# Peptides against a protein of PDB entry 5LHZ: the designs that were tried, part 43

Target 1, 78 residues: chain A of PDB entry 5LHZ
Amino acid sequence: QLLKSVFVKNVGWATQLTSGAVWVQFNDGSQLVVQAGVSSISYTSPNGQTTRYGENEKLPDYIKQKLQCLSSILLMFS

## One batch from the design tools (peptide; made by RFdiffusion4, then SolubleMPNN)

Design b2_p12_4_s1 (from b2_p12_4 with T2Q H5L R7K)
Fold by OpenDDE base, seed 5:
Structure b2_p12_4_s1 (fold): chain B 78 residues (1-78), chain A 12 residues (1-12)
Amino acid sequence: as target 1 above (78 residues)
Amino acid sequence: LQSLLEKVQSFL
């Protein structure tokens, strides 16, 4: 279930879930999910392909950029 | 949210 959804200009939507996750839906159609208590993050590409990445795994630059964006969003929500 | 922030930053 949704706890709170916030529109982020030039980014998309960021949603806090009651599960402890934060879900970002980017304007390009991609998505990120990060969740408390889970060691991996989930990225969904615009074509709907979902990939999970571990903390020590090398990430594509485009995902790092989105994570940096998510970091900024989380700072704003805190 | 603080823990999520730290988690995200650990991936960067």
Scores: peptide ipSAE 0.678, ipTM 0.921, DockQ to the pose 0.855
Fold by OpenDDE base, seed 1:
Structure b2_p12_4_s1 (fold): chain B 78 residues (1-78), chain A 12 residues (1-12)
Amino acid sequence: as target 1 above (78 residues)
Amino acid sequence: LQSLLEKVQSFL
C-alpha cells in the first residue's frame, strides 16, 4: 500500500510504502527497494532481473550511483 | 525515514 509518491525530475518516481519501504522507479526502467528492518536492498534491472544485496557486498558502480540518488531523495522527504 | 537514510548510506 502506498503512502506517498513523488515525481523526481530526471530520475523517476519515489514512493513510500506502508511497509516502511521506499520504492524508486528510475527512468531507465530499473528499480530499487529499501526497507526498514531488512538487512538487504533489492535492485531490479531494466530487463526485469531482481537481485538482493547485503550491506557487506561490493556493489556495482551503477547501483551505488542510484543509491546516492536515493539518499538525496530521502533527504528531500525529511 | 532517518533510519532508511542511514541504511542507504551504509551501502555506499
Scores: peptide ipSAE 0.676, ipTM 0.920, DockQ to the pose 0.864
Fold by OpenDDE base, seed 2:
Structure b2_p12_4_s1 (fold): chain B 78 residues (1-78), chain A 12 residues (1-12)
Amino acid sequence: as target 1 above (78 residues)
Amino acid sequence: LQSLLEKVQSFL
C-alpha cells in the first residue's frame, strides 16, 4: 500500500509505503527502494533489471548520484 | 525516516 506520494522537481516521484519503505521512481525510468531493517537497497534500471546492493559493495557512480538525490529527498521529508 | 537517511548515507 501507498501512504504518500510526492512529486520531486527534476527527479520524479517519491513514495512512502505502508511497509516503511521509500520508493523513488526517477524520470529516466530507473527506481530505488530503501527500507529500514533491510540491509540492502534495491535498484531497478530503465530496462527493468533489478539489483540489490549491500552496504559494503562498490556502487556505480550513477547509482551513487541517485542515492545522493534520495538522501536529499529524505531530508526534505524528515 | 531518520533511520532511512542514515542507511542511505552509509552507502555513499
Scores: peptide ipSAE 0.678, ipTM 0.921, DockQ to the pose 0.847
Fold by OpenDDE base, seed 4:
Structure b2_p12_4_s1 (fold): chain B 78 residues (1-78), chain A 12 residues (1-12)
Amino acid sequence: as target 1 above (78 residues)
Amino acid sequence: LQSLLEKVQSFL
């Protein structure tokens, strides 16, 4: 279930879930899901392909950019 | 949320 959803200008929507996850829906149609207690991050591309990345993996630059954005969003929530 | 922040930052 959804706990809190916030519109972020020029980014998209960020939603905190009761599961402890944060779900970001970007304007370009991509999505990120990060959850406490889970060692990987989920990215869904605009075409609907979902990929999970581990902490030790080399991430594409476009993923890092979105994670940096998510980091800023999390700071907004705190 | 602090733990999530630290998790995200660990990927960067």
Scores: peptide ipSAE 0.678, ipTM 0.920, DockQ to the pose 0.861

Design b2_p12_4_s2 (from b2_p12_4, 4 letters changed)
Fold by OpenDDE base, seed 5:
Structure b2_p12_4_s2 (fold): chain B 78 residues (1-78), chain A 12 residues (1-12)
Amino acid sequence: as target 1 above (78 residues)
Amino acid sequence: LQALLEKVQSFL
C-alpha cells in the first residue's frame, strides 16, 4: 500500500510504502526501492531488469548517483 | 525514515 507520493522536479516520484520502504521512480524510467529491515537495495533499469545489491557490493556509479539523490530526498522528509 | 537514510548512506 502507498502512504504518500511526492513529485520531485527533475528527478521523478518518491513514494513511501506502508511496508516501511521508499520507492523512487526516476524520469529515465529506472527505479530504486529501499526497505526497512532488508539488507539489500533494489534497482530496476529502464528495460525492467531488477538487480539487488548488498552493502558489501561495489555499486556502479550511475546507481550511486541515484542513491545520492534518494539521500537528499530522505533528508527533505526529516 | 531516519533508518532508511542511514541505510542509504551506508551504501555510498
Scores: peptide ipSAE 0.698, ipTM 0.926, DockQ to the pose 0.833
Fold by OpenDDE base, seed 3:
Structure b2_p12_4_s2 (fold): chain B 78 residues (1-78), chain A 12 residues (1-12)
Amino acid sequence: as target 1 above (78 residues)
Amino acid sequence: LQALLEKVQSFL
């Protein structure tokens, strides 16, 4: 379930889940889910395709950009 | 959230 959702201007919505995850829904229709205690992150493209990435994988630049954005959000809310 | 921040940053 949801704990808190925050609207982020020019980005989308960021939601904290009771599971310990943060879920970002970007304006372009893509999504990121990052969860404590899980060694991978989840990216869903605008077409609905979901891919999980491990911490030792090289990420596409467009995903890194979204993670940088998420990092900024987490930093602001910490 | 600090743990999540560190996790995300580890992917960058």
Scores: peptide ipSAE 0.700, ipTM 0.927, DockQ to the pose 0.865
Fold by OpenDDE base, seed 4:
Structure b2_p12_4_s2 (fold): chain B 78 residues (1-78), chain A 12 residues (1-12)
Amino acid sequence: as target 1 above (78 residues)
Amino acid sequence: LQALLEKVQSFL
């Protein structure tokens, strides 16, 4: 269930879920899901492939950039 | 929300 969705200019949509997750749908068609209490994050590429990454895993730069974007979004509402 | 922020930052 969705709690709230916000449009982020030049980024896409960010949605808070009742599960405690935040779901970002980027303009490039990729998606990122981060949830409290879960040790990994979920990234879905534009082609629909989903990958989970652990906290101590080395991330590709394009994932880090999207996480930095998400961080900025979260700071906006903190 | 703060917990999510800290989680995201821990991945960076």
Scores: peptide ipSAE 0.700, ipTM 0.926, DockQ to the pose 0.864
Fold by OpenDDE base, seed 1:
Structure b2_p12_4_s2 (fold): chain B 78 residues (1-78), chain A 12 residues (1-12)
Amino acid sequence: as target 1 above (78 residues)
Amino acid sequence: LQALLEKVQSFL
């Protein structure tokens, strides 16, 4: 279930889930899910392909950019 | 939420 969703101009929607996850739906059709208690993150590309990344993996730059954006969003919630 | 922030930052 979702707790709340916020619209982020020129980014998309960010939603807090009751599970302790944050779900970002970007304007380009991609998605990120970051979950408390889970060591990996989930990225879904615009074509619907989902990939999980561990914290020791090298991330593509486009994913790092989206995580940086998510970091900024989380700072807004704090 | 702070934990999530730290987690995200650990991937950067």
Scores: peptide ipSAE 0.699, ipTM 0.926, DockQ to the pose 0.868

Design b2_p12_4_s3 (from b2_p12_4, 5 letters changed)
Fold by OpenDDE base, seed 3:
Structure b2_p12_4_s3 (fold): chain B 78 residues (1-78), chain A 12 residues (1-12)
Amino acid sequence: as target 1 above (78 residues)
Amino acid sequence: MQALLEKVQSFL
C-alpha cells in the first residue's frame, strides 16, 4: 500500500510504502526499493530484471549513483 | 526516514 508519492524533478517518483519501504522509479525505467529491517536492497533494471544486493557487496557504479540520489531524497524528507 | 537514510548510506 502506498502512503505518499513525490515527484522528483529530473529523477522520477519516490514513494513511501506502508511496509516501511521507499520505492524510487527512475526516469530511465529502473527502480530501487529499500526497506527498513531488510539487509538487502532491490534494484530493477529497465528491462525488468531484479537483483538484490547485500550490505557487504560491491555495487556497480550506476547503482551507487542511484543510491546517492535516493540518499539525497531521504535527506530532504528527513 | 532516518533509519532508511542510514541504511542507504551504509551501501555507499
Scores: peptide ipSAE 0.699, ipTM 0.929, DockQ to the pose 0.857
Fold by OpenDDE base, seed 2:
Structure b2_p12_4_s3 (fold): chain B 78 residues (1-78), chain A 12 residues (1-12)
Amino acid sequence: as target 1 above (78 residues)
Amino acid sequence: MQALLEKVQSFL
């Protein structure tokens, strides 16, 4: 269930879920879902493929870039 | 949001 959605210029939409997760829908069609208390993050590519990454895994640079963006978004809500 | 921020930053 959705709590609120915020438009982020040049990024897309960031949504807070009642679960405590944050869901980012990027303009390129990719998505990130992060949730406190869950050790992994979820990335969905534009083609719809979803991959979960653990905290000790090496991430592709393009995902790191999106996480950096998400970090900035979260700072806005903190 | 602070917990999420720290979590995300741990992946970077």
Scores: peptide ipSAE 0.699, ipTM 0.929, DockQ to the pose 0.915
Fold by OpenDDE base, seed 4:
Structure b2_p12_4_s3 (fold): chain B 78 residues (1-78), chain A 12 residues (1-12)
Amino acid sequence: as target 1 above (78 residues)
Amino acid sequence: MQALLEKVQSFL
């Protein structure tokens, strides 16, 4: 269930879920899901492939960039 | 929200 969705200019949509997760849908068609209490994050590429990354895993730069974007979004509501 | 922020930052 969705709690709230916000439009982020030049980024896409960020949605808070009742599960405690935040779901970002980027303009390029990719998606990112992060949830407190879960040790991994979920990234879905524009072609629909989903990959989970652990917190000590070395991330591709494009994932880091999207996480930095998400961090900025979260800071907006902290 | 703070917990999520800290989690995301831990990946960076």
Scores: peptide ipSAE 0.699, ipTM 0.929, DockQ to the pose 0.925
Fold by OpenDDE base, seed 5:
Structure b2_p12_4_s3 (fold): chain B 78 residues (1-78), chain A 12 residues (1-12)
Amino acid sequence: as target 1 above (78 residues)
Amino acid sequence: MQALLEKVQSFL
């Protein structure tokens, strides 16, 4: 279930789920999901392919950039 | 939300 969705200019939409997860839908069609209590993050490419990354994995730079964006969004709520 | 922030930052 969705709790709240926020439009972020030049980024896309950020949504908080009832699970506590945050779901970001970027303008390029990609998506990130970060969930409390889960050690991995979920990235979905524009073509719909989903990949999970663990905290010890080397991330592609394009994903790191999106995580930095998500970090900035989360900081706005702190 | 703070926990999520710390989690995201741990990946960076």
Scores: peptide ipSAE 0.695, ipTM 0.928, DockQ to the pose 0.825

Design b2_p12_5_s1 (from b2_p12_5, 6 letters changed)
Fold by OpenDDE base, seed 3:
Structure b2_p12_5_s1 (fold): chain B 78 residues (1-78), chain A 12 residues (1-12)
Amino acid sequence: as target 1 above (78 residues)
Amino acid sequence: SLLSQIRELLRQ
């Protein structure tokens, strides 16, 4: 279930789920799902391929950029 | 780490 969705200019949509996860749908067609109690994140590329990334593994630069964007969104909402 | 920072923000 969706709790709240917000439009972020030049980024896309960010949605809070009742599970506690945050779901970001980026304008480039990619998606990111993160949840506080889960040690991994879920990234879906524009072609629909989904990959899970855990702690202590090297993240691609484009993933880091998306996470930094998410960080900014979360800071704005805090 | 970046993931740790994200998780911390989610808990706030």
Scores: peptide ipSAE 0.464, ipTM 0.865, DockQ to the pose 0.922
Fold by OpenDDE base, seed 1:
Structure b2_p12_5_s1 (fold): chain B 78 residues (1-78), chain A 12 residues (1-12)
Amino acid sequence: as target 1 above (78 residues)
Amino acid sequence: SLLSQIRELLRQ
């Protein structure tokens, strides 16, 4: 369930879920779900393919860029 | 790691 959604200029929408996860829907059609206490993140590409990434694996640059964007969003909420 | 940093921010 959705708790709170915010519009982020030039990025998309960021939504806090009641589960504690944060769901980002990017303007390029991709999606990212992250949650404290969970060892992996979920990334969905614009074509609908979903991939989970863990702590010990190499992340693609575009994933790192999305995560940096998310970091900035979270800092805005602090 | 970047993931750990993000998760830590989520816990705040």
Scores: peptide ipSAE 0.465, ipTM 0.867, DockQ to the pose 0.933
Fold by OpenDDE base, seed 5:
Structure b2_p12_5_s1 (fold): chain B 78 residues (1-78), chain A 12 residues (1-12)
Amino acid sequence: as target 1 above (78 residues)
Amino acid sequence: SLLSQIRELLRQ
């Protein structure tokens, strides 16, 4: 269930779900889902391929960049 | 917190 969606200039849309997850839909067509208490994040590439990354994995730089963007978004939700 | 988890991932 969707709680709230916000438009983020030059980024895309960020949505809070009742599950506690935050879902970001980036302008480049990629998506990122993170949730407190879950040990992995979900990244979907523009072609629709979804990959889960655990906290023990080395992340690609482009994923780190999007997570950093997400961090800023989460701070705005505060 | 969610933000803490993200920070942890960024440190990888």
Scores: peptide ipSAE 0.384, ipTM 0.831, DockQ to the pose 0.121
Fold by OpenDDE base, seed 2:
Structure b2_p12_5_s1 (fold): chain B 78 residues (1-78), chain A 12 residues (1-12)
Amino acid sequence: as target 1 above (78 residues)
Amino acid sequence: SLLSQIRELLRQ
């Protein structure tokens, strides 16, 4: 379930879930789900393909960019 | 790592 959603200019929407996860829906149609205590993140591409990335694997540059964006969003909430 | 940084931010 959704707790609250915030609009992030030039990024999309960031939603806090009751689970504690943060769900970002980017303007390009991709999605990112992250949660404290979970060792992997979930990325969904605009075509609907979902991939989970763990702590010890190489991330594509576009994933890194979105994670940096997410970092900025989380700092806004601190 | 970037992932660990994100998780740390989530805990705040």
Scores: peptide ipSAE 0.468, ipTM 0.867, DockQ to the pose 0.912

Design b2_p12_5_s2 (from b2_p12_5 with D8E K9L)
Fold by OpenDDE base, seed 4:
Structure b2_p12_5_s2 (fold): chain B 78 residues (1-78), chain A 12 residues (1-12)
Amino acid sequence: as target 1 above (78 residues)
Amino acid sequence: SLLDEIRELLKE
């Protein structure tokens, strides 16, 4: 279930889920799901491929950049 | 790590 959705200029939409996760739908068609207490993040590419990344594995730069955007998004929810 | 930082932010 959805708790709150916010529009993020030049990024997309971010939604806080009742699970505690934050779901970001980027303008490029990709998606990112992160949650505190979970050691992995979920990234969905524009073509619909979903990949989970753990905390100790190398992240693609484009995902790192999206995570940096997420930092700013989290401030919007607080 | 970046993920650790993000997780901490989510806790706040």
Scores: peptide ipSAE 0.115, ipTM 0.682, DockQ to the pose 0.862
Fold by OpenDDE base, seed 5:
Structure b2_p12_5_s2 (fold): chain B 78 residues (1-78), chain A 12 residues (1-12)
Amino acid sequence: as target 1 above (78 residues)
Amino acid sequence: SLLDEIRELLKE
């Protein structure tokens, strides 16, 4: 269930879910789901392949770059 | 880690 969606300039759309997760839909067609208290993140590539990354895993640079946007995105929900 | 930082941000 959706709570709130915000447009993020030059990034895409970010949505808060009732689960507490934040779902980001990037302009390149990729998606990212993060949630407090969960030890993993979910990344979906533009082709629809979804991969979960745990806290002990080395993240690909392209995912790290997207995660770096999260701090500013989260502020938009404040 | 980055994931740890993100989790903390989401708590606020």
Scores: peptide ipSAE 0.111, ipTM 0.681, DockQ to the pose 0.831
Fold by OpenDDE base, seed 3:
Structure b2_p12_5_s2 (fold): chain B 78 residues (1-78), chain A 12 residues (1-12)
Amino acid sequence: as target 1 above (78 residues)
Amino acid sequence: SLLDEIRELLKE
Protein backbone atom coordinates (compact mmCIF):
# COMPACT_ATOMS: atom_id res chain seq x y z
CA GLN B 1 0.00 0.00 0.00
CA LEU B 2 1.03 3.57 -0.73
CA LEU B 3 1.26 6.07 2.11
CA LYS B 4 2.50 9.24 0.46
CA SER B 5 3.83 10.22 -2.98
CA VAL B 6 5.76 13.35 -3.87
CA PHE B 7 6.88 14.74 -7.20
CA VAL B 8 10.56 15.67 -7.28
CA LYS B 9 11.49 18.08 -10.07
CA ASN B 10 14.18 16.76 -12.43
CA VAL B 11 14.30 13.47 -10.50
CA GLY B 12 10.96 11.68 -10.60
CA TRP B 13 8.45 10.38 -8.06
CA ALA B 14 9.10 9.19 -4.53
CA THR B 15 6.61 7.11 -2.57
CA GLN B 16 6.52 6.01 1.05
CA LEU B 17 5.02 2.55 1.44
CA THR B 18 3.09 1.36 4.49
CA SER B 19 5.85 -1.25 4.89
CA GLY B 20 8.27 1.55 5.71
CA ALA B 21 10.06 1.31 2.37
CA VAL B 22 10.71 4.25 0.07
CA TRP B 23 10.19 3.69 -3.65
CA VAL B 24 11.77 6.11 -6.12
CA GLN B 25 10.82 6.09 -9.79
CA PHE B 26 13.45 8.09 -11.66
CA ASN B 27 12.86 9.97 -14.91
CA ASP B 28 15.40 7.77 -16.70
CA GLY B 29 13.14 4.78 -16.09
CA SER B 30 15.14 3.26 -13.26
CA GLN B 31 13.76 2.50 -9.80
CA LEU B 32 15.18 2.26 -6.32
CA VAL B 33 13.66 0.73 -3.18
CA VAL B 34 15.16 1.11 0.28
CA GLN B 35 13.84 0.26 3.72
CA ALA B 36 15.04 0.83 7.25
CA GLY B 37 16.07 -2.36 8.99
CA VAL B 38 16.86 -4.08 5.70
CA SER B 39 20.54 -4.57 4.88
CA SER B 40 19.94 -4.46 1.13
CA ILE B 41 18.62 -2.13 -1.55
CA SER B 42 16.74 -2.98 -4.74
CA TYR B 43 17.63 -1.31 -8.03
CA THR B 44 15.70 -1.79 -11.26
CA SER B 45 17.40 -0.59 -14.43
CA PRO B 46 15.50 1.04 -17.31
CA ASN B 47 15.45 -2.31 -19.12
CA GLY B 48 13.58 -3.87 -16.21
CA GLN B 49 16.44 -5.86 -14.69
CA THR B 50 16.31 -5.88 -10.90
CA THR B 51 19.41 -6.30 -8.75
CA ARG B 52 19.65 -6.54 -4.98
CA TYR B 53 22.72 -5.07 -3.31
CA GLY B 54 23.65 -6.01 0.24
CA GLU B 55 25.83 -4.40 2.84
CA ASN B 56 29.57 -4.44 2.16
CA GLU B 57 29.06 -4.84 -1.59
CA LYS B 58 30.81 -2.46 -3.95
CA LEU B 59 28.09 -0.37 -5.57
CA PRO B 60 28.34 0.88 -9.15
CA ASP B 61 28.84 4.62 -9.42
CA TYR B 62 25.44 5.14 -11.03
CA ILE B 63 23.81 3.45 -8.03
CA LYS B 64 25.75 5.67 -5.63
CA GLN B 65 24.52 8.69 -7.55
CA LYS B 66 20.92 7.52 -7.23
CA LEU B 67 21.41 6.98 -3.51
CA GLN B 68 22.71 10.52 -3.17
CA CYS B 69 19.50 11.74 -4.78
CA LEU B 70 17.55 9.52 -2.41
CA SER B 71 19.17 11.05 0.65
CA SER B 72 17.93 14.45 -0.48
CA ILE B 73 14.45 13.05 -1.09
CA LEU B 74 14.30 11.53 2.39
CA LEU B 75 15.00 14.95 3.85
CA MET B 76 11.91 16.18 1.99
CA PHE B 77 9.76 13.56 3.76
CA SER B 78 11.02 14.50 7.21
CA SER A 1 28.88 4.36 4.53
CA LEU A 2 26.30 5.95 2.26
CA LEU A 3 23.95 3.01 2.82
CA ASP A 4 24.32 3.41 6.58
CA GLU A 5 23.47 7.09 6.34
CA ILE A 6 20.35 6.32 4.31
CA ARG A 7 19.21 3.74 6.86
CA GLU A 8 19.59 6.31 9.61
CA LEU A 9 17.52 8.83 7.65
CA LEU A 10 14.75 6.24 7.24
CA LYS A 11 14.67 5.70 11.00
CA GLU A 12 14.06 9.38 11.71
Scores: peptide ipSAE 0.110, ipTM 0.678, DockQ to the pose 0.891
Fold by OpenDDE base, seed 1:
Structure b2_p12_5_s2 (fold): chain B 78 residues (1-78), chain A 12 residues (1-12)
Amino acid sequence: as target 1 above (78 residues)
Amino acid sequence: SLLDEIRELLKE
């Protein structure tokens, strides 16, 4: 369930879920779900393919770049 | 790790 949604300029929309996760819907059509206490992240590409990445896996650069947006996103929830 | 960093950010 949705708790709070914010518009992120030049990024997309970010939503806090009641589970504690943050769901980001990017302008390019991709999606990212991250949650504290969970050892993996979920990335959905624009074509709808979803991949789960663990902490010991090498992340693609495009995913790393999207994760770097989280610092700015979290400020909008404060 | 990157995930550890993200987890810490989400806790704040």
Scores: peptide ipSAE 0.108, ipTM 0.679, DockQ to the pose 0.717

Design b2_p12_5_s3 (from b2_p12_5, 5 letters changed)
Fold by OpenDDE base, seed 5:
Structure b2_p12_5_s3 (fold): chain B 78 residues (1-78), chain A 12 residues (1-12)
Amino acid sequence: as target 1 above (78 residues)
Amino acid sequence: SLLSEIRALLQS
């Protein structure tokens, strides 16, 4: 379930889930879900394909860029 | 923390 959602200008929406996960819906149609205690992140491309990346995997640059954005958002939640 | 884990991912 959803806890709260925050609009982030020029980025999209960031939502905290009751599970503790953070779900970001980017303006480009992609999505990112991260959660403490889970060893992987979930990325959904604009075409709807979902890929999970482990903590020791090499991440595509576009994923790193989105995580950097997410990091900035999370500072507001701390 | 969640933020710490994200930072760790970016360092990989």
Scores: peptide ipSAE 0.232, ipTM 0.775, DockQ to the pose 0.125
Fold by OpenDDE base, seed 1:
Structure b2_p12_5_s3 (fold): chain B 78 residues (1-78), chain A 12 residues (1-12)
Amino acid sequence: as target 1 above (78 residues)
Amino acid sequence: SLLSEIRALLQS
């Protein structure tokens, strides 16, 4: 299910999945999964707790920061 | 929204 994995300096690894999702594994042990056509994102904390966030709910600042990082990564892939 | 921007990039 993995298409391509890219090492991102000072961030971690970003992987494109055949499902259309992008999976980021951050150096701090957290993970983020986003997918086109899905209205929520999945965040997994370093302790393994997974939380889904919808489009219109308030996000914690650390999640926003990781999404901004992801945005930069996606721009590099385009 | 930020999430919408991310999804837009994924679809590009």
Scores: peptide ipSAE 0.356, ipTM 0.827, DockQ to the pose 0.926
Fold by OpenDDE base, seed 4:
Structure b2_p12_5_s3 (fold): chain B 78 residues (1-78), chain A 12 residues (1-12)
Amino acid sequence: as target 1 above (78 residues)
Amino acid sequence: SLLSEIRALLQS
């Protein structure tokens, strides 16, 4: 379930879920889900493929960029 | 790590 959705210019939509997760729907059609208490993130590419990335795992640069964007969003929520 | 930083923000 959704708690709150905010429009982020030049990024997309960021939604806080009742589960404690944050779901970002990027303008390029990709999606990112992060959740407190979970050691991995979920990335869904525009073609619908979902990949989970854990800690100590090398991330693709485009994922890192989206995570940096997410960091800014989380700061906005605080 | 970047993931650790994200998780820390989520916990704040």
Scores: peptide ipSAE 0.348, ipTM 0.824, DockQ to the pose 0.802
Fold by OpenDDE base, seed 3:
Structure b2_p12_5_s3 (fold): chain B 78 residues (1-78), chain A 12 residues (1-12)
Amino acid sequence: as target 1 above (78 residues)
Amino acid sequence: SLLSEIRALLQS
């Protein structure tokens, strides 16, 4: 279930789920799901392919950039 | 790590 969705200018939509996860739908069609207490993140590319990344895994630069963006979004939620 | 930082933010 969805708890709250906010529009983020020039980024997309960020949604808090009742599960505690945060779901970001980027304008480029990609998606990112992160959750406290979970050691991995979920990234979905614009073509719909989903990949999970662990904490000790080397991330592609574009994923890191989206995570940095997410960090800023989370600060706004606080 | 970046992921640990994100998780920390989610927990705050």
Scores: peptide ipSAE 0.339, ipTM 0.821, DockQ to the pose 0.905

Design b2_p12_5_s4 (from b2_p12_5 with D8E K9L E12K)
Fold by OpenDDE base, seed 5:
Structure b2_p12_5_s4 (fold): chain B 78 residues (1-78), chain A 12 residues (1-12)
Amino acid sequence: as target 1 above (78 residues)
Amino acid sequence: SLLDEIRELLKK
């Protein structure tokens, strides 16, 4: 269930879910889902392929960049 | 880590 969606300039849309997850839909067509209490994140590429990354994995640079963007978004929610 | 930081932010 969707709680709240916010438009983020030059980024896309960020949505808070009742599950506690945050879902970011980037302008490039990719998506990122992160949730407290879950040890992995979900990344969906523009072509629709979804990959889960655990906390012990080395992340691709483009994923790190999007996570840093997400971090900024979450700080804005504070 | 970056993921840990994000998870902590989600708890707030």
Scores: peptide ipSAE 0.370, ipTM 0.824, DockQ to the pose 0.941
Fold by OpenDDE base, seed 3:
Structure b2_p12_5_s4 (fold): chain B 78 residues (1-78), chain A 12 residues (1-12)
Amino acid sequence: as target 1 above (78 residues)
Amino acid sequence: SLLDEIRELLKK
């Protein structure tokens, strides 16, 4: 279930889920799902391929950029 | 780390 969705200019949509996860749908067609109590993140590329990234593994730069964007969004809402 | 920072933000 969706709790709240916000439009972020030049980024996309960010949605809080009742599960506690945050779901970001980027303008480039990619998606990112993160949750505080889960050690892994979910990234879906524009072609629809989903990959889970755990803690302590090297993240691709484009993933880091998306996470930094998410961090900025969360800071704005805090 | 970046993930740690995000997790902390999600807890707030």
Scores: peptide ipSAE 0.363, ipTM 0.819, DockQ to the pose 0.934
Fold by OpenDDE base, seed 2:
Structure b2_p12_5_s4 (fold): chain B 78 residues (1-78), chain A 12 residues (1-12)
Amino acid sequence: as target 1 above (78 residues)
Amino acid sequence: SLLDEIRELLKK
């Protein structure tokens, strides 16, 4: 379930879930889900393909960029 | 790492 959603200019929507996860819906149609205590992140591409990335695998640059955006978003909430 | 940073921020 959704707890709170915030609009982030030039990024999209960031939603805190009751699970503690943060769900970002980017303007390009992609999505990212990250949760503390979970070793993997979930990325969904604009075409709907979902990939989970673990702690020890190399991330594509576009994923890193989106994670940097997420970092900035989380800092805004601190 | 970047993921570690994200997780730390999520804990706050």
Scores: peptide ipSAE 0.372, ipTM 0.823, DockQ to the pose 0.926
Fold by OpenDDE base, seed 1:
Structure b2_p12_5_s4 (fold): chain B 78 residues (1-78), chain A 12 residues (1-12)
Amino acid sequence: as target 1 above (78 residues)
Amino acid sequence: SLLDEIRELLKK
């Protein structure tokens, strides 16, 4: 369930879920879900393919860029 | 790591 959604200029929408996860819907059609206490993140590409990435695997650069964007968003809410 | 940083931010 959705708790709070915020519009982020030139990025998309970021939504806090009641589960504690943050769900980002990017303007390019991709999506990212991250949650504290969960060892993996979920990325959905614009074509709808979903992939989970764990702590010990190398992340693609475009995933790192999305995460850095998320980091900036979270810092704005601190 | 970047993931650790994100998780710490989520906890706040």
Scores: peptide ipSAE 0.370, ipTM 0.823, DockQ to the pose 0.934; fails the geometry check

